# Designs tried in a protein design run: peptides against a protein of PDB entry 3S8F. Part 15

Target 1, 157 residues: chain A of PDB entry 3S8F
Amino acid sequence: VLTLFVAVPSLMTAFTVAASLEFAGRLRGGRGLFGWIRALPWDNPAFVAPVLGLLGFIPGGAGGIVNASFTLDYVVHNTAWVPGHFHLQVASLVTLTAMGSLYWLLPNLTGKPISDAQRRLGLAVVWLWFLGMMIMAVGLHWAGLLNVPRRAYIAQV
Target 2, 166 residues: chain B of PDB entry 3S8F
Amino acid sequence: DEHKAHKAILAYEKGWLAFSLAMLFVFIALIAYTLATHTAGVIPAGKLERVDPTTVRQEGPWADPAQAVVQTGPNQYTVYVLAFAFGYQPNPIEVPQGAEIVFKITSPDVIHGFHVEGTNINVEVLPGEVSTVRYTFKRPGEYRIICNQYCGLGHQNMFGTIVVKE

## One batch from the design tools (peptide; made by RFdiffusion4, then SolubleMPNN)

Design b1_p9_1_s2 (from b1_p9_1, 4 letters changed)
Fold by OpenDDE base, seed 3:
Structure b1_p9_1_s2 (fold): chain B 157 residues (1-157), chain C 166 residues (1-166), chain A 9 residues (1-9)
Amino acid sequence: as target 1 above (157 residues)
Amino acid sequence: as target 2 above (166 residues)
Amino acid sequence: NVLALLLAL
């Protein structure tokens, strides 16, 4: 019971972040149920990167609940499912947040704004990273459900 | 007005919190559904059984691989398996098709994995503990055992075989 | 597990 209740504060935190994004979008002129999303600064890699990280974190969080279930964990434990979960949690949210932070931090530290070319390149990098990570994560989760073991170079399936 | 902005933020937070709670219930429902519909392949956790890893190779049911397979009843067997750096014993493990097999698995050295391909047998093997898994092989053939827990420099080559005879 | 959680809610 206590283990599964960890999901409650985690969800509260996640959706508080979402609330902050909605507020920001509405301040930028977004209206309606979804209009605030479009109003967010999608042209800034420092913004896009952590948001993509959050998107990857959603299925990862759901997987966390599965992994915390004693009965369901028996099915996925030490299979490719586990690395899939890690890549969603660490290599998406944490890594993309770090990337986004760099896109903000470096210009401030150097005192020089990023060029338009650098901005476009940054956007390409974070979107490609996200796409690659999602493909990898889906593949790993799928393989895990097919009982492919982790920490093995071969599998029968 | 900072006060108006603060109130607006609170309103959004309340909405998202409500959504959060709704999603929590959805996840719980999905877990409940999965457990209710897919319980046939789940092996329940057994009682904790302990063994001395320092003597397990010398005395007891794991000491002689030639006596590792014990018939306990009609079409019922217990197999005493050691997972060690870097292999399994006995190897191969020979069992009859259609028999109920109880695997008793332990380690004399470090933590290993016992993952049997083509089955739902997947357990960690801890020194000092006995892992118990019950399984019935319906199809004859060879089943590979893979160590899926890092156990040292030879981990990647640690394999075993279960031979199911007709 | 699931039942316990449901009862705790």
Scores: peptide ipSAE 0.006, ipTM 0.793, DockQ to the pose 0.038
Fold by OpenDDE base, seed 2:
Structure b1_p9_1_s2 (fold): chain B 157 residues (1-157), chain C 166 residues (1-166), chain A 9 residues (1-9)
Amino acid sequence: as target 1 above (157 residues)
Amino acid sequence: as target 2 above (166 residues)
Amino acid sequence: NVLALLLAL
């Protein structure tokens, strides 16, 4: 009930954010169907991190609807599918958003801009984190569909 | 100017909404395809049934493991299973190949899992509630029961066995 | 989500 209740507001938020990103990209000189994406500030970890989090949240959100489905949840419940889902939600969206927020917050609080080295390191960390989360999440979802159990150290697969 | 901006944003939102909906259907279709090709199907849940967990070991159909397997009709059986810390009874569960088996599973202590490897049987078992699962074993052999719900320090070693006889 | 949770309770 709660999942479905928050699904509609979450979708509305997601679409609004996407629309805002497109608008921002176009204001920055991006044109065409996809040119606005390239125009976004991909050199800023404070931007990249939460955007990558949002990208991970898309399949995670779809998975949330699946997990809330009576028929589908019966299949995936207490399998590796479930950890795959919440790692997209928590370890991807929430964590990356927090990481990105830090890159914005610290310079604003201290009045000192981040160095170029710190910026590059931040980008590397965020991208590597995202990549790792995607690999793990895909693996867990796949394993879950193959009926690998959650909270069990062995499985016959 | 603000109205024009809002209208433009609304158009983008509609596009992203359509894309998101399309992707949702694609994901559902992929999951449906995977489930159809990699599982024997969905086991329907039974009606909610309650039992007293404090007396389930002393009286009723779960009390005697030797009487846990009940033939209810031609090639039809009901198996009364207890999931407890840390195992299952009866153990092993012996059933014939090709028979329709109705598992009636409950717990006398805490919440457990009932996951039968090699099958789509996967349910939580709550004290005071009877979980009902219907399944037909097509292949003879041994099927391991795994607890996939944390139930204490011995959780990782909580296993049972179903023996399907020809 | 917090607001939704509060409303759902």
Scores: peptide ipSAE 0.006, ipTM 0.755, DockQ to the pose 0.026
Fold by OpenDDE base, seed 4:
Structure b1_p9_1_s2 (fold): chain B 157 residues (1-157), chain C 166 residues (1-166), chain A 9 residues (1-9)
Amino acid sequence: as target 1 above (157 residues)
Amino acid sequence: as target 2 above (166 residues)
Amino acid sequence: NVLALLLAL
């Protein structure tokens, strides 16, 4: 019960961030129900990286509720599902946030803006990372549901 | 302008909070649905039993692998299994097809896993605790036991076998 | 443990 209560402030935080993004997008000229999303600075890897991290974090968070459920955890515990969850939470959100932070921090620390080539490369890196992580995470979750064990090099499937 | 922006932020926050609350209920509903419709094969957690890992090899039901399989009824057995670095005992575990098997699993050393391929048996084995799993093998054959909890240098090679006889 | 493994085989 206490573990599930953690979902409340977590969701509040997540949706506060979403509200901030919506506001920012609307300030940038976005209109309508979804137009604000397009208005966000998708050309900046410092923005794109952490946002992609958040997108990966959403299914990871949902999985966290599953993992925290006593009965549902029985199905997924110590299967490939768990590494799938971790890769969404750490290797997606944390890693992409770190990447994005560097794209913001380095220009500020050096006083030199990133070149257009560096910007494009940065975008490629974060998108490719996200794509790879999503493929792997989906595969791990799927394998976990098929009872593929965690921490084993062999499996029935 | 500042007032307008503030009101807009509040509206967005209220909307997203409402959505958040709705999603919370959706998740709860999904859990409830899963429990209601997909409970087949779920083994409830047993009572916590404690043992002394330092003496479990010397005395008690785990001490003799030859006595590990105990018939408790006409079609019921209790199997006392040790998971240790790096294997299982008894090995193989021989049980009849169609019998209700109660596995009592513990460890004399470190934490191990007990994952039986082809089944939904998947438990952690902690020194000082007894893991209890009830299962009925419907199909004869060999079932591999896999350690899915890192337990040292030999972890990757830690396997056992359950032989289900007709 | 090695002995135990050997005996368990």
Scores: peptide ipSAE 0.000, ipTM 0.781, DockQ to the pose 0.008
Fold by OpenDDE base, seed 1:
Structure b1_p9_1_s2 (fold): chain B 157 residues (1-157), chain C 166 residues (1-166), chain A 9 residues (1-9)
Amino acid sequence: as target 1 above (157 residues)
Amino acid sequence: as target 2 above (166 residues)
Amino acid sequence: NVLALLLAL
């Protein structure tokens, strides 16, 4: 009970962020149950990057609960599942948040706004990164469920 | 306007908190479902057994690889396995098909992994501790043991074999 | 299974 209870504050934090996104979308004119999502600034890589990171963090968080489960951890421990989890948490959320932060920080530090070309390139980078990370993460989790070991160059499935 | 905005924010937060709680229960349910549908093919002993890693090679049940496989009953065996830098002892491990095998695994040096391909046997092996797993091989053949915990320069080459005889 | 579930929580 206590082991999974640790997920409560994490979920609360995550969904508070989601609530903030909803509020922001509604302030931007979004209406209805899902219309606020479309109203968010999807043309800004400084926004898109961390949001994509959050999306990757969702299944990663679910995996965290699995990894924290005594019985289920026995199944997934030291398999490709674990690297899959890490790549969602670090290489997706943390890395994309860092990328997004740079898209905000550099223009502010230099006083020079990003060009439209730079903006488009930034969007391409973060979306491609996210896509690649999702493919890799799904593959690693799947391999882990098939009992492919981590830290080994060979496996029999 | 301020009060209206405040109420709206609270409503959104309450909704998302409710969703959060719902997802928590979903995860618990998934865990419960997994436990209910997956019977453990490998049963851990559940007791922490300790050994002295400095003497485990010289004395005790792990000292002689020729005596590592011990029949403990009808169709029941205990196998005393050492995981060391960089291999397993005995190698190969020979066991009969259909027998209940209790693996007692320890390390004389550093932490290793004991991952048996084609099975759900997957444990970390700590010096000073004995990992106990119970498994029955239903199919004859060779099963490779893989170290899935980094243990040094030869980690990538650390393999063993279990030979299941008909 | 019940014990395993309790341990998992």
Scores: peptide ipSAE 0.006, ipTM 0.803, DockQ to the pose 0.030

Design b1_p9_2_s1 (from b1_p9_2, 5 letters changed)
Fold by OpenDDE base, seed 4:
Structure b1_p9_2_s1 (fold): chain B 157 residues (1-157), chain C 166 residues (1-166), chain A 9 residues (1-9)
Amino acid sequence: as target 1 above (157 residues)
Amino acid sequence: as target 2 above (166 residues)
Amino acid sequence: NVLALLLAL
């Protein structure tokens, strides 16, 4: 019960961030129900990286509720599902946030803006990372549901 | 302008909070649905039993692998299994097809896993605790036991076998 | 443990 209560402030935080993004997008000229999303600075890897991290974090968070459920955890515990969850939470959100932070921090620390080539490369890196992580995470979750064990090099499937 | 922006932020926050609350209920509903419709094969957690890992090899039901399989009824057995670095005992575990098997699993050393391929048996084995799993093998054959909890240098090679006889 | 493994085989 206490573990599930953690979902409340977590969701509040997540949706506060979403509200901030919506506001920012609307300030940038976005209109309508979804137009604000397009208005966000998708050309900046410092923005794109952490946002992609958040997108990966959403299914990871949902999985966290599953993992925290006593009965549902029985199905997924110590299967490939768990590494799938971790890769969404750490290797997606944390890693992409770190990447994005560097794209913001380095220009500020050096006083030199990133070149257009560096910007494009940065975008490629974060998108490719996200794509790879999503493929792997989906595969791990799927394998976990098929009872593929965690921490084993062999499996029935 | 500042007032307008503030009101807009509040509206967005209220909307997203409402959505958040709705999603919370959706998740709860999904859990409830899963429990209601997909409970087949779920083994409830047993009572916590404690043992002394330092003496479990010397005395008690785990001490003799030859006595590990105990018939408790006409079609019921209790199997006392040790998971240790790096294997299982008894090995193989021989049980009849169609019998209700109660596995009592513990460890004399470190934490191990007990994952039986082809089944939904998947438990952690902690020194000082007894893991209890009830299962009925419907199909004869060999079932591999896999350690899915890192337990040292030999972890990757830690396997056992359950032989289900007709 | 090695002995135990050997005996368990």
Scores: peptide ipSAE 0.000, ipTM 0.781, DockQ to the pose 0.008
Fold by OpenDDE base, seed 1:
Structure b1_p9_2_s1 (fold): chain B 157 residues (1-157), chain C 166 residues (1-166), chain A 9 residues (1-9)
Amino acid sequence: as target 1 above (157 residues)
Amino acid sequence: as target 2 above (166 residues)
Amino acid sequence: NVLALLLAL
């Protein structure tokens, strides 16, 4: 009970962020149950990057609960599942948040706004990164469920 | 306007908190479902057994690889396995098909992994501790043991074999 | 299974 209870504050934090996104979308004119999502600034890589990171963090968080489960951890421990989890948490959320932060920080530090070309390139980078990370993460989790070991160059499935 | 905005924010937060709680229960349910549908093919002993890693090679049940496989009953065996830098002892491990095998695994040096391909046997092996797993091989053949915990320069080459005889 | 579930929580 206590082991999974640790997920409560994490979920609360995550969904508070989601609530903030909803509020922001509604302030931007979004209406209805899902219309606020479309109203968010999807043309800004400084926004898109961390949001994509959050999306990757969702299944990663679910995996965290699995990894924290005594019985289920026995199944997934030291398999490709674990690297899959890490790549969602670090290489997706943390890395994309860092990328997004740079898209905000550099223009502010230099006083020079990003060009439209730079903006488009930034969007391409973060979306491609996210896509690649999702493919890799799904593959690693799947391999882990098939009992492919981590830290080994060979496996029999 | 301020009060209206405040109420709206609270409503959104309450909704998302409710969703959060719902997802928590979903995860618990998934865990419960997994436990209910997956019977453990490998049963851990559940007791922490300790050994002295400095003497485990010289004395005790792990000292002689020729005596590592011990029949403990009808169709029941205990196998005393050492995981060391960089291999397993005995190698190969020979066991009969259909027998209940209790693996007692320890390390004389550093932490290793004991991952048996084609099975759900997957444990970390700590010096000073004995990992106990119970498994029955239903199919004859060779099963490779893989170290899935980094243990040094030869980690990538650390393999063993279990030979299941008909 | 019940014990395993309790341990998992």
Scores: peptide ipSAE 0.006, ipTM 0.803, DockQ to the pose 0.030
Fold by OpenDDE base, seed 3:
Structure b1_p9_2_s1 (fold): chain B 157 residues (1-157), chain C 166 residues (1-166), chain A 9 residues (1-9)
Amino acid sequence: as target 1 above (157 residues)
Amino acid sequence: as target 2 above (166 residues)
Amino acid sequence: NVLALLLAL
């Protein structure tokens, strides 16, 4: 019971972040149920990167609940499912947040704004990273459900 | 007005919190559904059984691989398996098709994995503990055992075989 | 597990 209740504060935190994004979008002129999303600064890699990280974190969080279930964990434990979960949690949210932070931090530290070319390149990098990570994560989760073991170079399936 | 902005933020937070709670219930429902519909392949956790890893190779049911397979009843067997750096014993493990097999698995050295391909047998093997898994092989053939827990420099080559005879 | 959680809610 206590283990599964960890999901409650985690969800509260996640959706508080979402609330902050909605507020920001509405301040930028977004209206309606979804209009605030479009109003967010999608042209800034420092913004896009952590948001993509959050998107990857959603299925990862759901997987966390599965992994915390004693009965369901028996099915996925030490299979490719586990690395899939890690890549969603660490290599998406944490890594993309770090990337986004760099896109903000470096210009401030150097005192020089990023060029338009650098901005476009940054956007390409974070979107490609996200796409690659999602493909990898889906593949790993799928393989895990097919009982492919982790920490093995071969599998029968 | 900072006060108006603060109130607006609170309103959004309340909405998202409500959504959060709704999603929590959805996840719980999905877990409940999965457990209710897919319980046939789940092996329940057994009682904790302990063994001395320092003597397990010398005395007891794991000491002689030639006596590792014990018939306990009609079409019922217990197999005493050691997972060690870097292999399994006995190897191969020979069992009859259609028999109920109880695997008793332990380690004399470090933590290993016992993952049997083509089955739902997947357990960690801890020194000092006995892992118990019950399984019935319906199809004859060879089943590979893979160590899926890092156990040292030879981990990647640690394999075993279960031979199911007709 | 699931039942316990449901009862705790």
Scores: peptide ipSAE 0.006, ipTM 0.793, DockQ to the pose 0.038
Fold by OpenDDE base, seed 2:
Structure b1_p9_2_s1 (fold): chain B 157 residues (1-157), chain C 166 residues (1-166), chain A 9 residues (1-9)
Amino acid sequence: as target 1 above (157 residues)
Amino acid sequence: as target 2 above (166 residues)
Amino acid sequence: NVLALLLAL
């Protein structure tokens, strides 16, 4: 009930954010169907991190609807599918958003801009984190569909 | 100017909404395809049934493991299973190949899992509630029961066995 | 989500 209740507001938020990103990209000189994406500030970890989090949240959100489905949840419940889902939600969206927020917050609080080295390191960390989360999440979802159990150290697969 | 901006944003939102909906259907279709090709199907849940967990070991159909397997009709059986810390009874569960088996599973202590490897049987078992699962074993052999719900320090070693006889 | 949770309770 709660999942479905928050699904509609979450979708509305997601679409609004996407629309805002497109608008921002176009204001920055991006044109065409996809040119606005390239125009976004991909050199800023404070931007990249939460955007990558949002990208991970898309399949995670779809998975949330699946997990809330009576028929589908019966299949995936207490399998590796479930950890795959919440790692997209928590370890991807929430964590990356927090990481990105830090890159914005610290310079604003201290009045000192981040160095170029710190910026590059931040980008590397965020991208590597995202990549790792995607690999793990895909693996867990796949394993879950193959009926690998959650909270069990062995499985016959 | 603000109205024009809002209208433009609304158009983008509609596009992203359509894309998101399309992707949702694609994901559902992929999951449906995977489930159809990699599982024997969905086991329907039974009606909610309650039992007293404090007396389930002393009286009723779960009390005697030797009487846990009940033939209810031609090639039809009901198996009364207890999931407890840390195992299952009866153990092993012996059933014939090709028979329709109705598992009636409950717990006398805490919440457990009932996951039968090699099958789509996967349910939580709550004290005071009877979980009902219907399944037909097509292949003879041994099927391991795994607890996939944390139930204490011995959780990782909580296993049972179903023996399907020809 | 917090607001939704509060409303759902």
Scores: peptide ipSAE 0.006, ipTM 0.755, DockQ to the pose 0.026

